# Peptides against a protein of PDB entry 4BOS, part 153

Target 1, 163 residues: chain A of PDB entry 4BOS
Amino acid sequence: PVLTRTVVPADNSCLFTSVYYVVEGGVLNPACAPEMRRLIAQIVASDPDFYSEAILGKTNQEYCDWIKRDDTWGGAIEISILSKFYQCEICVVDTQTVRIDRFGEDAGYTKRVLLIYDGIHYDPLQRNFPDPDTPPLTIFSSNDDIVLVQALELADEARRRRQ
Target 2, 163 residues: chain A of PDB entry 4BOS as posed
Amino acid sequence: PVLTRTVVPADNSALFTSVYYVVEGGVLNPACAPEMRRLIAQIVASDPDFYSEAILGKTNQEYCDWIKRDDTWGGAIEISILSKFYQCEICVVDTQTVRIDRFGEDAGYTKRVLLIYDGIHYDPLQRNFPDPDTPPLTIFSSNDDIVLVQALELADEARRRRQ

## One batch from the design tools (peptide; made by RFdiffusion4, then SolubleMPNN)

Design b1_p30_5_s1
Fold by OpenDDE base, seed 1:
Structure b1_p30_5_s1 (fold): chain B 163 residues (1-163), chain A 30 residues (1-30)
Amino acid sequence: as target 1 above (163 residues)
Amino acid sequence: GPQPASAEYLAAQEASRAAVAAQQALKAAL
């Protein structure tokens, strides 16, 4: 079994597409972004005390309007929200630093999903099996540390190829 | 481009706004 990368479109919604892919068990749907953006805005708007200007970098209302644009980029705030919404740990391996940032790791979730980030793009990760009849796995146990090691190896290889 | 997915990035962002405590709350809640 090997951890592999599925390249999603290099558009401004690659984060949303990647998250949707892994949480839905490997469904590629680039058209999912508008609804996910609206979901983020709805959650942000629902709790202005928590999602304050200090966290958002702009007013709550301004952020909601901003994230709903089809040309704006998601980041750590969106990943945090989506982790909570989907009730899973979201692990992001960075090819530039070869490290993993974990979101929702203290929430007690039993499941984790993995993304790979290279500084300008997000892609989903999946485990492929030698048996062609066994579908790829995108949802892992939150106790599966082997997949994290594999993610680091994948990121390290990606970094070497870019150099 | 896409914003980095880093807890450290968020912490630095909050620190720049003198709102470290708010960032810690976010990490704990989400």
Scores: peptide ipSAE 0.029, ipTM 0.633, DockQ to the pose 0.064
Fold by OpenDDE base, seed 3:
Structure b1_p30_5_s1 (fold): chain B 163 residues (1-163), chain A 30 residues (1-30)
Amino acid sequence: as target 1 above (163 residues)
Amino acid sequence: GPQPASAEYLAAQEASRAAVAAQQALKAAL
């Protein structure tokens, strides 16, 4: 099996598209972003004490208005929220540093999904199998450390190619 | 993906990229 990336559109919503792809088992739907943005805003608005200005870098209301725009990009805050919502680790392999940032690692989730990040774009990762009748896997066991090794290898190759 | 349609859109994209970078810097706090 080989870990590969699916290139999603660079439409300001690549993070949301990528997360949706992996948590839904490999469904590419670039139109998912508006509802995911709304979901995040709802979660943030529901707990202004936790999602404080110190965390958001802006007021809770300002953040909610900001994230619901169709031209704003998601990052660590959104990944953390989505990890909690989907009850899975979200592991982001960074091609610039060849490191994996793990979100939800201390929550005890049994599942893990992987994204690849190049500094300006997110893509989802999936494991392809030789058997054409076996669909790609996007949801991994949190005990599957092999996939993390493969992600690092993929990131290293991407770095060498300046991806 | 969609193409930039205006100067305002381009400015928003740049601001968005900066915001993503800032958010990534906050990873340890989340």
Scores: peptide ipSAE 0.020, ipTM 0.524, DockQ to the pose 0.030
Fold by OpenDDE base, seed 2:
Structure b1_p30_5_s1 (fold): chain B 163 residues (1-163), chain A 30 residues (1-30)
Amino acid sequence: as target 1 above (163 residues)
Amino acid sequence: GPQPASAEYLAAQEASRAAVAAQQALKAAL
């Protein structure tokens, strides 16, 4: 088994596309972004006490309007929310630093998904199997730390290619 | 090929990453 990345469109919604890909078992659907943006806005709007200006960096309403735009990026806040919504740990490996940022690690989820981030783009990660008839895996056990090592190796290789 | 992010996108990501402490609090609370 080999961990690989699927390159999604390098648009402003690559995070949402990537998350959708991994949580849906490998479905590439760039058109998912508007609904995912609205989902996040709905969640944020539903709890203005928790999703405060201190967390959002802007008012709750301003954030909701902002994230629903078709030309704004998702980041850590959105990943955290999506982790909670999909009830899975989202692990982001950064090719610039070769580090993994884990979201939802304290929630006790049984599942984990992986993204790779290079500073300006998110892509989903998947495990390919030698048997071509076995579909790639995008949802891993939260106990599968080998996949994290493989993600770091993949990120390190990506970093070397940029050097 | 991949397109470079706009200044607006980069600023948004930088702001998100700069709020690491707040994000950790959020992670713990979710």
Scores: peptide ipSAE 0.021, ipTM 0.574, DockQ to the pose 0.072
Fold by OpenDDE base, seed 4:
Structure b1_p30_5_s1 (fold): chain B 163 residues (1-163), chain A 30 residues (1-30)
Amino acid sequence: as target 1 above (163 residues)
Amino acid sequence: GPQPASAEYLAAQEASRAAVAAQQALKAAL
């Protein structure tokens, strides 16, 4: 079994495409972004007390309008929201720092998914199996530490390639 | 990159980063 990345389009919505890919078990759908952006906006709008200007950096309404644009990036707020929505830990391995940022770790989820991030692009990660009849795995046990090690290996290799 | 957040939110994220230190240590040991 090998952990690999699936390169998704660099269309400003790579985060959403990547999350959709992993939480849906390996379905590549670049057209998923508008609805996912709307989902974020709906959740943000539903709790203006929590999603305050202090957290958002702008008013709740302004943020909702901003995130629904097709050329704006999601970030930690979006990942946190999506982690809660899909009830899974989202682990982001950063190729610049060779670190994993974990979202939803304290929520007690039994599942985790993985993304790889290089500072300007997100891609999903999957585990491929030697058996061609076994589809790639994108949803892992939250106890699967091996997949985190493999993700760090991918990040380290990516960093070396850029040097 | 990730959008900025409040200090409290960032602190929580930092704690999460620290939580994966064990996996990083394991990687280094292999």
Scores: peptide ipSAE 0.030, ipTM 0.522, DockQ to the pose 0.041

Design b1_p30_5_s2
Fold by OpenDDE base, seed 3:
Structure b1_p30_5_s2 (fold): chain B 163 residues (1-163), chain A 30 residues (1-30)
Amino acid sequence: as target 1 above (163 residues)
Amino acid sequence: GPQPFSEEYREAQRASEAAVAEAQALKAKL
């Protein structure tokens, strides 16, 4: 079994496409972004007390309008929200630093998914199996630390390729 | 570009369960 990345379109919605891919078990749907953006906006709008200007960097309403635009990037706050929504840990391995940022690590989720991030783009990660009839795995046990090691190795390889 | 990761954002992930639940309920009605 080898951990690999699926390159999703380098559009402004790569984060959403990547998250959708992994949480849906390997379904590539670049058209998922508008609905996911609306979902995030709904979550933010539902709790203006928590999602304040201090958290968002803008007013609650401004953020909701902003995130629903097709040309705005998602980031850490969106990952955090999606982690809670899908009830899974989202682990992002950074190819520039070769480190993993874990979202939802303290929530007690039984599942984790992995993304790879290079500073300007997100891609989903999957575990491939030698048997071609066995579909790739995108949802892992939260106890599977081997996949985290593999993600770090993949990130390190990616970093070397960029050098 | 993509927003950087910060502890504030991670805290937001851990602390906004109620907001997610409300949004899920709302989405189910739409």
Scores: peptide ipSAE 0.034, ipTM 0.584, DockQ to the pose 0.055; fails the geometry check
Fold by OpenDDE base, seed 1:
Structure b1_p30_5_s2 (fold): chain B 163 residues (1-163), chain A 30 residues (1-30)
Amino acid sequence: as target 1 above (163 residues)
Amino acid sequence: GPQPFSEEYREAQRASEAAVAEAQALKAKL
């Protein structure tokens, strides 16, 4: 078994496409972004006390309008929200630093998904098996630390190739 | 570009479970 990346379109919505891919078991759907953006805005709007200007960098309403644009980029706020929404740990391996940022690690989720990030783009990760009767896996046990090691190896290789 | 990762953001977001739950319930009704 080997961990690989599926390259999604390098558009402003690569985070949303990547998250959707892994949480749906390997379904590539670039058209998912508008709905996911609306979902984020809905969640942000639902708790203006928590999602304050101090956290958002703009007013709650301004952020909601901003994230629903097709040319704005998601980040840590969106990943955190999506982790909670899908009830899974989202692990992001960074090719620039060869480190993993874990979202939802303290929530007690039984499953985790993985993304690879290079500072300007997100891609989903999946585990491929040599047996053709065993389909690729995108959802892992939260106790599977081997997949994290594999992600680091993949990131290190990507850094060497600067990809 | 993408928003940077911040421990501050992670810590803050961990405290917002109720907001997500409410949104989930609403989406489930659609």
Scores: peptide ipSAE 0.031, ipTM 0.585, DockQ to the pose 0.070; fails the geometry check
Fold by OpenDDE base, seed 5:
Structure b1_p30_5_s2 (fold): chain B 163 residues (1-163), chain A 30 residues (1-30)
Amino acid sequence: as target 1 above (163 residues)
Amino acid sequence: GPQPFSEEYREAQRASEAAVAEAQALKAKL
């Protein structure tokens, strides 16, 4: 089995498309972003005391309006929210630094998913099997450290190839 | 906004579980 990336469109919504891909077991749906943006906005709006300006960097209402735009990029706060919503650890391997940022690692989730990030774009990762009839795996055990090693190797190779 | 590698940010986000649960319940009705 080999860990590979699926290149999703660079349409400002790559984070949402990538997360949707891995949490849905390998479903590529570039049209998923508007719904996911609305979902995040709803979660943020539901708790203005927690999602304060200090946390968001802008007012709660400003953030909700901002994230629902089709040209704004998701980042750490969106990943954190989606990790909690889908009840899984989201691991982001960075090709520029060759390290993994783990979201939800202390929440006790049994599942983890992986993304690869190059500084401006997110792509999903999946494990392919030698048997072509066996579907790729996108949801892993939170105890599967092998997949993290494979992700680091993939990132290191990408860095060396200037990807 | 918050930085991906910030442990302090990750710790702060643990307090938002109730908000997530509420949103999930609302989504189920749509």
Scores: peptide ipSAE 0.023, ipTM 0.509, DockQ to the pose 0.024; fails the geometry check
Fold by OpenDDE base, seed 4:
Structure b1_p30_5_s2 (fold): chain B 163 residues (1-163), chain A 30 residues (1-30)
Amino acid sequence: as target 1 above (163 residues)
Amino acid sequence: GPQPFSEEYREAQRASEAAVAEAQALKAKL
């Protein structure tokens, strides 16, 4: 089996599309972004003590309005929220640094998903199998270190190709 | 809203168990 990158649209919602893809087992649905943005806004709004202005860089309400725009980018805050919501570790391999940032790593989740990030775009990663009748896997055991190695290999290759 | 670990994935997981096991075996060689 090999780990491969699925290219999602290079719109401002690529993070949300990519997360949805991996947590749904490989379903590409760019239309998922508005609802995911609203989900984040709802969670942020529900806990203004935790999601303070110091963390958000703007007031809680301003952030909620901002993240619900169709042209704003999600980041670490969104990934951390989505990790908690979906009860899985989200691993982001960065092609610029060839490093993996792990979200939810201390939460005790049994599953992980992987994204690849180049600084301006997120794509989902999936494991493909030789049998064409066996669908790709996007959710892995949190003990599956092979997939992390494969992700680093993909990132290294992307860096060499300036991807 | 979005639903994690859909039934569709669970079906895929079951179909991929043998292949995943092979990948896990490779972990021991790292």
Scores: peptide ipSAE 0.019, ipTM 0.385, DockQ to the pose 0.035

Design b1_p30_5_s3
Fold by OpenDDE base, seed 4:
Structure b1_p30_5_s3 (fold): chain B 163 residues (1-163), chain A 30 residues (1-30)
Amino acid sequence: as target 1 above (163 residues)
Amino acid sequence: GAQPFSEEERRAYEESRRAVAEARALKAAL
Protein backbone atom coordinates (compact mmCIF):
# COMPACT_ATOMS: atom_id res chain seq x y z
CA PRO B 1 0.00 0.00 0.00
CA VAL B 2 1.33 3.39 -1.04
CA LEU B 3 0.16 6.83 -0.04
CA THR B 4 -0.35 8.98 -3.11
CA ARG B 5 -1.46 12.47 -4.00
CA THR B 6 -4.44 13.16 -6.24
CA VAL B 7 -4.07 16.49 -7.97
CA VAL B 8 -7.28 18.49 -7.90
CA PRO B 9 -7.90 21.62 -9.96
CA ALA B 10 -5.78 24.58 -8.95
CA ASP B 11 -8.76 26.83 -8.42
CA ASN B 12 -9.57 28.86 -5.35
CA SER B 13 -11.69 26.01 -3.98
CA CYS B 14 -9.05 23.30 -3.87
CA LEU B 15 -9.44 22.93 -0.10
CA PHE B 16 -13.11 22.12 -0.39
CA THR B 17 -12.59 19.78 -3.32
CA SER B 18 -9.83 18.01 -1.43
CA VAL B 19 -11.84 17.62 1.75
CA TYR B 20 -14.84 16.35 -0.17
CA TYR B 21 -12.62 13.86 -1.95
CA VAL B 22 -11.24 12.29 1.20
CA VAL B 23 -14.40 12.27 3.30
CA GLU B 24 -16.43 10.75 0.47
CA GLY B 25 -13.95 7.95 -0.06
CA GLY B 26 -12.20 9.22 -3.15
CA VAL B 27 -14.85 11.06 -5.11
CA LEU B 28 -13.51 13.90 -7.20
CA ASN B 29 -16.23 16.49 -7.54
CA PRO B 30 -15.02 19.99 -8.38
CA ALA B 31 -18.62 21.17 -8.27
CA CYS B 32 -18.85 20.48 -4.54
CA ALA B 33 -17.29 23.77 -3.48
CA PRO B 34 -20.33 26.06 -3.58
CA GLU B 35 -22.32 23.72 -1.38
CA MET B 36 -19.46 23.29 1.06
CA ARG B 37 -18.97 27.04 1.24
CA ARG B 38 -22.65 27.48 1.98
CA LEU B 39 -22.45 24.73 4.56
CA ILE B 40 -19.62 26.48 6.38
CA ALA B 41 -21.37 29.82 6.20
CA GLN B 42 -24.52 28.30 7.63
CA ILE B 43 -22.67 26.70 10.51
CA VAL B 44 -20.89 29.96 11.29
CA ALA B 45 -24.06 32.01 11.03
CA SER B 46 -25.89 29.60 13.31
CA ASP B 47 -23.51 30.19 16.21
CA PRO B 48 -22.40 33.80 16.32
CA ASP B 49 -21.43 33.51 19.97
CA PHE B 50 -18.81 30.88 19.25
CA TYR B 51 -17.80 32.11 15.81
CA SER B 52 -17.01 35.60 16.99
CA GLU B 53 -14.98 38.31 15.34
CA ALA B 54 -12.06 37.28 17.52
CA ILE B 55 -12.07 33.83 15.93
CA LEU B 56 -13.02 34.84 12.40
CA GLY B 57 -10.92 37.97 12.07
CA LYS B 58 -14.02 39.70 10.75
CA THR B 59 -17.64 39.97 11.76
CA ASN B 60 -19.78 36.86 11.52
CA GLN B 61 -21.78 38.31 8.67
CA GLU B 62 -18.69 39.52 6.82
CA TYR B 63 -17.16 36.07 7.08
CA CYS B 64 -20.28 34.37 5.79
CA ASP B 65 -20.41 36.66 2.80
CA TRP B 66 -16.70 36.22 2.22
CA ILE B 67 -16.54 32.43 2.42
CA LYS B 68 -19.47 32.04 0.03
CA ARG B 69 -17.51 33.80 -2.70
CA ASP B 70 -16.12 31.39 -5.26
CA ASP B 71 -12.65 32.93 -5.17
CA THR B 72 -11.78 33.06 -1.47
CA TRP B 73 -9.36 30.61 0.10
CA GLY B 74 -10.26 28.31 2.91
CA GLY B 75 -7.85 27.77 5.75
CA ALA B 76 -7.60 26.57 9.30
CA ILE B 77 -10.98 27.94 10.33
CA GLU B 78 -12.75 26.14 7.51
CA ILE B 79 -10.82 22.93 8.13
CA SER B 80 -11.77 23.05 11.79
CA ILE B 81 -15.42 23.48 10.91
CA LEU B 82 -15.32 20.68 8.36
CA SER B 83 -13.58 18.41 10.84
CA LYS B 84 -16.45 18.91 13.25
CA PHE B 85 -19.07 18.50 10.56
CA TYR B 86 -17.66 15.28 9.13
CA GLN B 87 -16.68 13.99 12.57
CA CYS B 88 -13.11 13.17 11.61
CA GLU B 89 -9.60 14.40 12.20
CA ILE B 90 -8.22 16.35 9.27
CA CYS B 91 -4.45 16.17 8.97
CA VAL B 92 -2.68 18.66 6.74
CA VAL B 93 0.91 18.02 5.77
CA ASP B 94 2.78 21.14 4.67
CA THR B 95 5.42 20.67 1.97
CA GLN B 96 7.11 23.94 2.87
CA THR B 97 7.74 23.10 6.51
CA VAL B 98 7.35 19.30 6.47
CA ARG B 99 4.94 19.51 9.36
CA ILE B 100 1.52 18.04 9.98
CA ASP B 101 -1.22 20.14 11.48
CA ARG B 102 -3.94 17.99 12.99
CA PHE B 103 -7.41 19.43 13.24
CA GLY B 104 -9.85 17.74 15.58
CA GLU B 105 -7.17 15.68 17.28
CA ASP B 106 -8.68 16.26 20.71
CA ALA B 107 -12.27 15.55 19.74
CA GLY B 108 -12.03 11.78 20.09
CA TYR B 109 -12.71 10.97 16.45
CA THR B 110 -11.74 7.47 15.37
CA LYS B 111 -11.13 8.45 11.76
CA ARG B 112 -8.67 10.75 10.05
CA VAL B 113 -8.21 12.08 6.53
CA LEU B 114 -5.14 13.66 5.00
CA LEU B 115 -4.44 16.66 2.82
CA ILE B 116 -1.18 17.96 1.41
CA TYR B 117 -0.59 21.71 1.27
CA ASP B 118 2.15 23.77 -0.37
CA GLY B 119 1.19 27.21 0.87
CA ILE B 120 -1.09 27.89 -2.07
CA HIS B 121 -2.75 24.64 -3.08
CA TYR B 122 -4.44 21.74 -1.30
CA ASP B 123 -4.57 18.19 -2.61
CA PRO B 124 -6.05 15.04 -1.08
CA LEU B 125 -4.04 11.98 -0.12
CA GLN B 126 -5.07 8.37 -0.56
CA ARG B 127 -3.69 4.91 0.02
CA ASN B 128 -3.62 2.74 -3.08
CA PHE B 129 -3.74 -1.03 -3.06
CA PRO B 130 -2.33 -3.52 -5.56
CA ASP B 131 -5.69 -5.24 -5.92
CA PRO B 132 -7.64 -3.37 -8.59
CA ASP B 133 -10.89 -4.46 -6.97
CA THR B 134 -9.93 -2.71 -3.74
CA PRO B 135 -10.64 1.00 -3.98
CA PRO B 136 -8.17 3.52 -2.61
CA LEU B 137 -8.52 4.33 1.06
CA THR B 138 -8.96 7.96 2.06
CA ILE B 139 -10.33 7.50 5.57
CA PHE B 140 -7.87 6.09 8.06
CA SER B 141 -7.91 5.09 11.69
CA SER B 142 -6.94 7.93 13.98
CA ASN B 143 -4.45 5.45 15.43
CA ASP B 144 -2.76 4.88 12.06
CA ASP B 145 0.45 6.82 12.57
CA ILE B 146 2.11 5.07 9.65
CA VAL B 147 0.03 7.11 7.26
CA LEU B 148 1.31 10.28 8.95
CA VAL B 149 4.89 9.13 8.45
CA GLN B 150 4.15 8.43 4.81
CA ALA B 151 2.62 11.87 4.45
CA LEU B 152 5.73 13.46 5.93
CA GLU B 153 7.84 11.51 3.48
CA LEU B 154 5.78 12.84 0.60
CA ALA B 155 6.14 16.37 1.90
CA ASP B 156 9.87 16.03 2.41
CA GLU B 157 10.33 14.75 -1.10
CA ALA B 158 8.28 17.61 -2.47
CA ARG B 159 10.39 20.11 -0.53
CA ARG B 160 13.61 18.60 -1.83
CA ARG B 161 12.37 18.87 -5.39
CA ARG B 162 11.68 22.56 -4.89
CA GLN B 163 15.20 23.22 -3.57
CA GLY A 1 -10.88 -1.32 2.66
CA ALA A 2 -12.39 -0.48 6.00
CA GLN A 3 -15.78 1.11 6.46
CA PRO A 4 -15.52 4.88 6.48
CA PHE A 5 -17.43 5.30 9.73
CA SER A 6 -18.72 3.25 12.59
CA GLU A 7 -22.45 3.20 13.08
CA GLU A 8 -22.07 5.77 15.82
CA GLU A 9 -19.94 8.01 13.64
CA ARG A 10 -22.32 7.59 10.74
CA ARG A 11 -25.21 8.58 12.93
CA ALA A 12 -23.36 11.62 14.20
CA TYR A 13 -22.51 12.59 10.65
CA GLU A 14 -26.08 12.25 9.50
CA GLU A 15 -27.37 14.18 12.48
CA SER A 16 -24.93 16.96 11.72
CA ARG A 17 -26.06 17.10 8.12
CA ARG A 18 -29.70 17.22 9.13
CA ALA A 19 -29.04 19.91 11.68
CA VAL A 20 -27.30 22.08 9.11
CA ALA A 21 -30.08 21.54 6.61
CA GLU A 22 -32.66 22.55 9.16
CA ALA A 23 -30.69 25.60 10.17
CA ARG A 24 -30.34 26.56 6.54
CA ALA A 25 -34.05 26.25 5.98
CA LEU A 26 -34.75 28.33 9.05
CA LYS A 27 -32.42 31.09 7.93
CA ALA A 28 -33.95 31.10 4.49
CA ALA A 29 -37.33 31.67 6.06
CA LEU A 30 -36.14 34.80 7.86
Scores: peptide ipSAE 0.016, ipTM 0.508, DockQ to the pose 0.020
Fold by OpenDDE base, seed 1:
Structure b1_p30_5_s3 (fold): chain B 163 residues (1-163), chain A 30 residues (1-30)
Amino acid sequence: as target 1 above (163 residues)
Amino acid sequence: GAQPFSEEERRAYEESRRAVAEARALKAAL
């Protein structure tokens, strides 16, 4: 089994495309971004007390309008929201620092998905198997720490290649 | 593109979430 990177389009919505890919079991759909943005806006709008200006950096309404734009970038806030929505850990390995940040790690989720981040772009990660009858895996057990080690190795290699 | 993310940013957000949840729980108990 080998952990590999699936390159998604380098557009303003790479985070959403990457998350959609891993939580749907390996479905690449760049057209998912508008709906994903609306989903996040809906979640945020539903709880203005929880998603406060202190968290959002702007008013709840302003954030909702902002995130629904096709040219705004997702980040840590959006990852946290998506982790909660999909009820899974979202583990992001950074190629610049060779570190993993685990969103939702304290929520008791049984599943984890992995993204790779290079400072400006997100891509999804998947585990490929040598057995052709075994499809690639994008959703892992939250107890599978081996995949985290593999992600770090992949990130280290990417760093050497300046990715 | 993607906004930068940091562990510090994540921790700050999670701390805020926990604080809000605790405040809500307290309010509900009153």
Scores: peptide ipSAE 0.028, ipTM 0.546, DockQ to the pose 0.076
Fold by OpenDDE base, seed 5:
Structure b1_p30_5_s3 (fold): chain B 163 residues (1-163), chain A 30 residues (1-30)
Amino acid sequence: as target 1 above (163 residues)
Amino acid sequence: GAQPFSEEERRAYEESRRAVAEARALKAAL
């Protein structure tokens, strides 16, 4: 078993494509981005008291219009929203700092998924198995700390390649 | 073909998706 990276298109929606990939068990569909953006906008619009200007950095309506554009980048706010929607911890390993940022770690989720981030681009991570008939795993137990170690190793290797 | 979530998790996931879809339909009708 080895943790590997699946390269998704370097478009403005790589975060949404990557999240969709891991939470759906390894389904690569770049065309999912518009619906993912609309999903986030709908969640935000449904609770203007929680998703306030203080959290969004803009008004609720302005954010909804902004996130539905096909050229805007998702970040920590969107990851947090998607973590809550899919009821899983989203772990992002950063190749620039070789650290893992955990979203939803205090929510008590039993599942975690992993993304790799280089500062401008997101890709999904999956565990491949020696048996080719066994499909890759993208959803892990929140108690599986081995996968976090493997993610850090992957990030460290990526950092060394840039030097 | 493996199911990534337990039955309980899948049910919660589907319920959430349905709720969002219903909210969208209502908004579109306004």
Scores: peptide ipSAE 0.015, ipTM 0.494, DockQ to the pose 0.021
Fold by OpenDDE base, seed 3:
Structure b1_p30_5_s3 (fold): chain B 163 residues (1-163), chain A 30 residues (1-30)
Amino acid sequence: as target 1 above (163 residues)
Amino acid sequence: GAQPFSEEERRAYEESRRAVAEARALKAAL
């Protein structure tokens, strides 16, 4: 089994497309972004006490309007929200630093998904199997540390290719 | 590894999305 990336469109919504891909078991749907953005806005709007200006960097309403625009980038805040919503750990491996940032690691989730990030673009990661009839795996056990090692190796290779 | 979301999990997420939407609508009406 080999960990690989699926390149998603660089349309300002790559984070949402990538998250959707991995949590849905490998479904590539670039059209999911508007709904994902709205979902995040709905979650934020529903809990202004938790999603305060201190966390958002702007008022609750301003954030909701902002994230629903088709040209705004998702980041750590959105990943954290999506981690909570999907009840899974979201691991982001950075190709520039070859480091993994884990979101939801303290929540006790049994599942984890992986994204690869180069500073401006997110792509989903998947594990491919030799059997062509076995679909790629995108959801891993939170105890599967081997996949994290593979992600680091993939990121390191990506870094070398860009240099 | 783990498996993709079950149909039951999908339904749960859909219900959650609806609940959040309703909460937002209520707040917007205030």
Scores: peptide ipSAE 0.017, ipTM 0.480, DockQ to the pose 0.020; fails the geometry check

Design b1_p30_5_s4
Fold by OpenDDE base, seed 2:
Structure b1_p30_5_s4 (fold): chain B 163 residues (1-163), chain A 30 residues (1-30)
Amino acid sequence: as target 1 above (163 residues)
Amino acid sequence: GAQPFSEEYREAYAASRAAVAAAQALRAAL
């Protein structure tokens, strides 16, 4: 089995596309972004006490309007929210630093998904198998540390190739 | 594009870990 990268469009919504890909088992749908943005806005709006201006950097309503725009970039806040929504650990391997940022690692989730990040773009990761009849895996066990090692190796190689 | 993990974002993530219940409730309703 080999961990591989699926390149999604380098648009303003690559994070959402990437998350959707991994949580849906490898479904590439670049058109998912508007709904993903609305989902996040809905979650944020549902808890204004927690998702305060201090957390969001803007008012709850302002954030909701902002994240639903087609030109705003997702980041750690959105990843955190999506981790909670999908009840999975989201691991982001950074090719610039060769580090993994883990979201939801303390929530007790049984599932883990992986993204690769190059500083300006997110792509999803998947495990391919030698058997052509075995479909790629995008949802891993939260105890699968081997996939994290593979992700680091992939990131290190990407860094060496300046990817 | 994707914005980098700012200190503010990291802090927001840390704080948001406590807000799982709200997200779970909404998830169940969808």
Scores: peptide ipSAE 0.036, ipTM 0.574, DockQ to the pose 0.085; fails the geometry check
Fold by OpenDDE base, seed 4:
Structure b1_p30_5_s4 (fold): chain B 163 residues (1-163), chain A 30 residues (1-30)
Amino acid sequence: as target 1 above (163 residues)
Amino acid sequence: GAQPFSEEYREAYAASRAAVAAAQALRAAL
């Protein structure tokens, strides 16, 4: 089995598209972003005590309006929320640093999904199998650390290609 | 585009009070 990258559109909503892809088992749907943005806004709005200006960098309401725009970027806040929402670890391998940021690692989730991040773009990762009749795997066991090693290898290769 | 990760938020993640149960009710909207 080989871990591979599926390139999604660079349309400012790549995070949402990538998350949707992996949590839905490999479904590429760039049109998912508006609803996912609304989901984020709904969750942020539901807990203004936690999602304070200190965390958001702006008022709760301003953030909700901002994240629902089609040209604003998701980040750690969105990944954190989506990790909880889908009840899975979201592991982001960074090609700039060749490290993995693991969201939900302390929540006891049994599932893990992977994204690759280059500082300005997110793409989903999937495991492809030699058997063409076996669909790619995007949801892994949280105990599958081999897939994390493979993700780091992909990131390292990507970094080297930029040199 | 993608926002960079902040250490402050990573630390706050574990303390998040987000209602997962309430959020799950919104899954059908995706």
Scores: peptide ipSAE 0.042, ipTM 0.582, DockQ to the pose 0.086
Fold by OpenDDE base, seed 3:
Structure b1_p30_5_s4 (fold): chain B 163 residues (1-163), chain A 30 residues (1-30)
Amino acid sequence: as target 1 above (163 residues)
Amino acid sequence: GAQPFSEEYREAYAASRAAVAAAQALRAAL
């Protein structure tokens, strides 16, 4: 079994597409982005006291309008929100630094999903099995540290290939 | 495109721990 990446479209919504892919067990659906953006906006709007201007870098309302645009980029704040929403760790391996940022690592989630990030683009990661009838795995145990090692190895190789 | 994980974003994540309840409430409403 090997960890591989699925290249999603390099549009402005690759983060949302990638998250949707892994949390839904390997469903590639770029059309999910508008709803994902709306989900984020709804969560943020639901608690303006928590999602303050200090946290968002803009007013709550401005952020909600901004994130719902089809051309704005998601980042750590959106990943954090999605981690909480889906109740799973979202582990992002960075090919530039060969480091993993773990979102939700202290929340006690039993599941983790993995993304690979190259500085401007997110892709989802999956574990492939030798048995062709066994679908790739995208949702891992939060105790599966082997997948994190595999992600680092994949990122290191990607770095060498400038990916 | 995707934004990098700036220190500002990392700090925002750390501060957003309490948002779990709000997210769960919204999930229930969807």
Scores: peptide ipSAE 0.039, ipTM 0.650, DockQ to the pose 0.085; fails the geometry check
Fold by OpenDDE base, seed 5:
Structure b1_p30_5_s4 (fold): chain B 163 residues (1-163), chain A 30 residues (1-30)
Amino acid sequence: as target 1 above (163 residues)
Amino acid sequence: GAQPFSEEYREAYAASRAAVAAAQALRAAL
């Protein structure tokens, strides 16, 4: 089995597309972004005491309006919320630093998904199998550290290629 | 905003789980 990346469209919603891809088992649907953005806004709006200006960098209402725009980028706040919503660890391997940032690592989730990030663009990662009849795997055990090593290898190679 | 890789962020992350759970229940009902 080999860990590979699926290149999603380089639009402003690549994070949402990538998350949707991995949590849905390998479904590429760029049209998922509006719903994903609304989901984030709904969760943020549901707890204004926690999702304060200090956490969001703007007022709760301003953030909700902002994240629902089709030209704004998701980041750590959105990843953390999606991790909780989907009840899985979201691991982001950064090609610039060759480091894995883990969201939800202390929540006790049994599953993890992986994204690769180059400082601008997010892509989903998947494990391909030699058997063509076996579909790629996007949801891994939270105990599968091999996949993390493979992700680091991909990131290191990307860095060497300046990708 | 909160920095995702600090201990403070992890604590805040855990504390916000209740709000997400409520949103999940609401979404499931709609």
Scores: peptide ipSAE 0.021, ipTM 0.585, DockQ to the pose 0.023; fails the geometry check

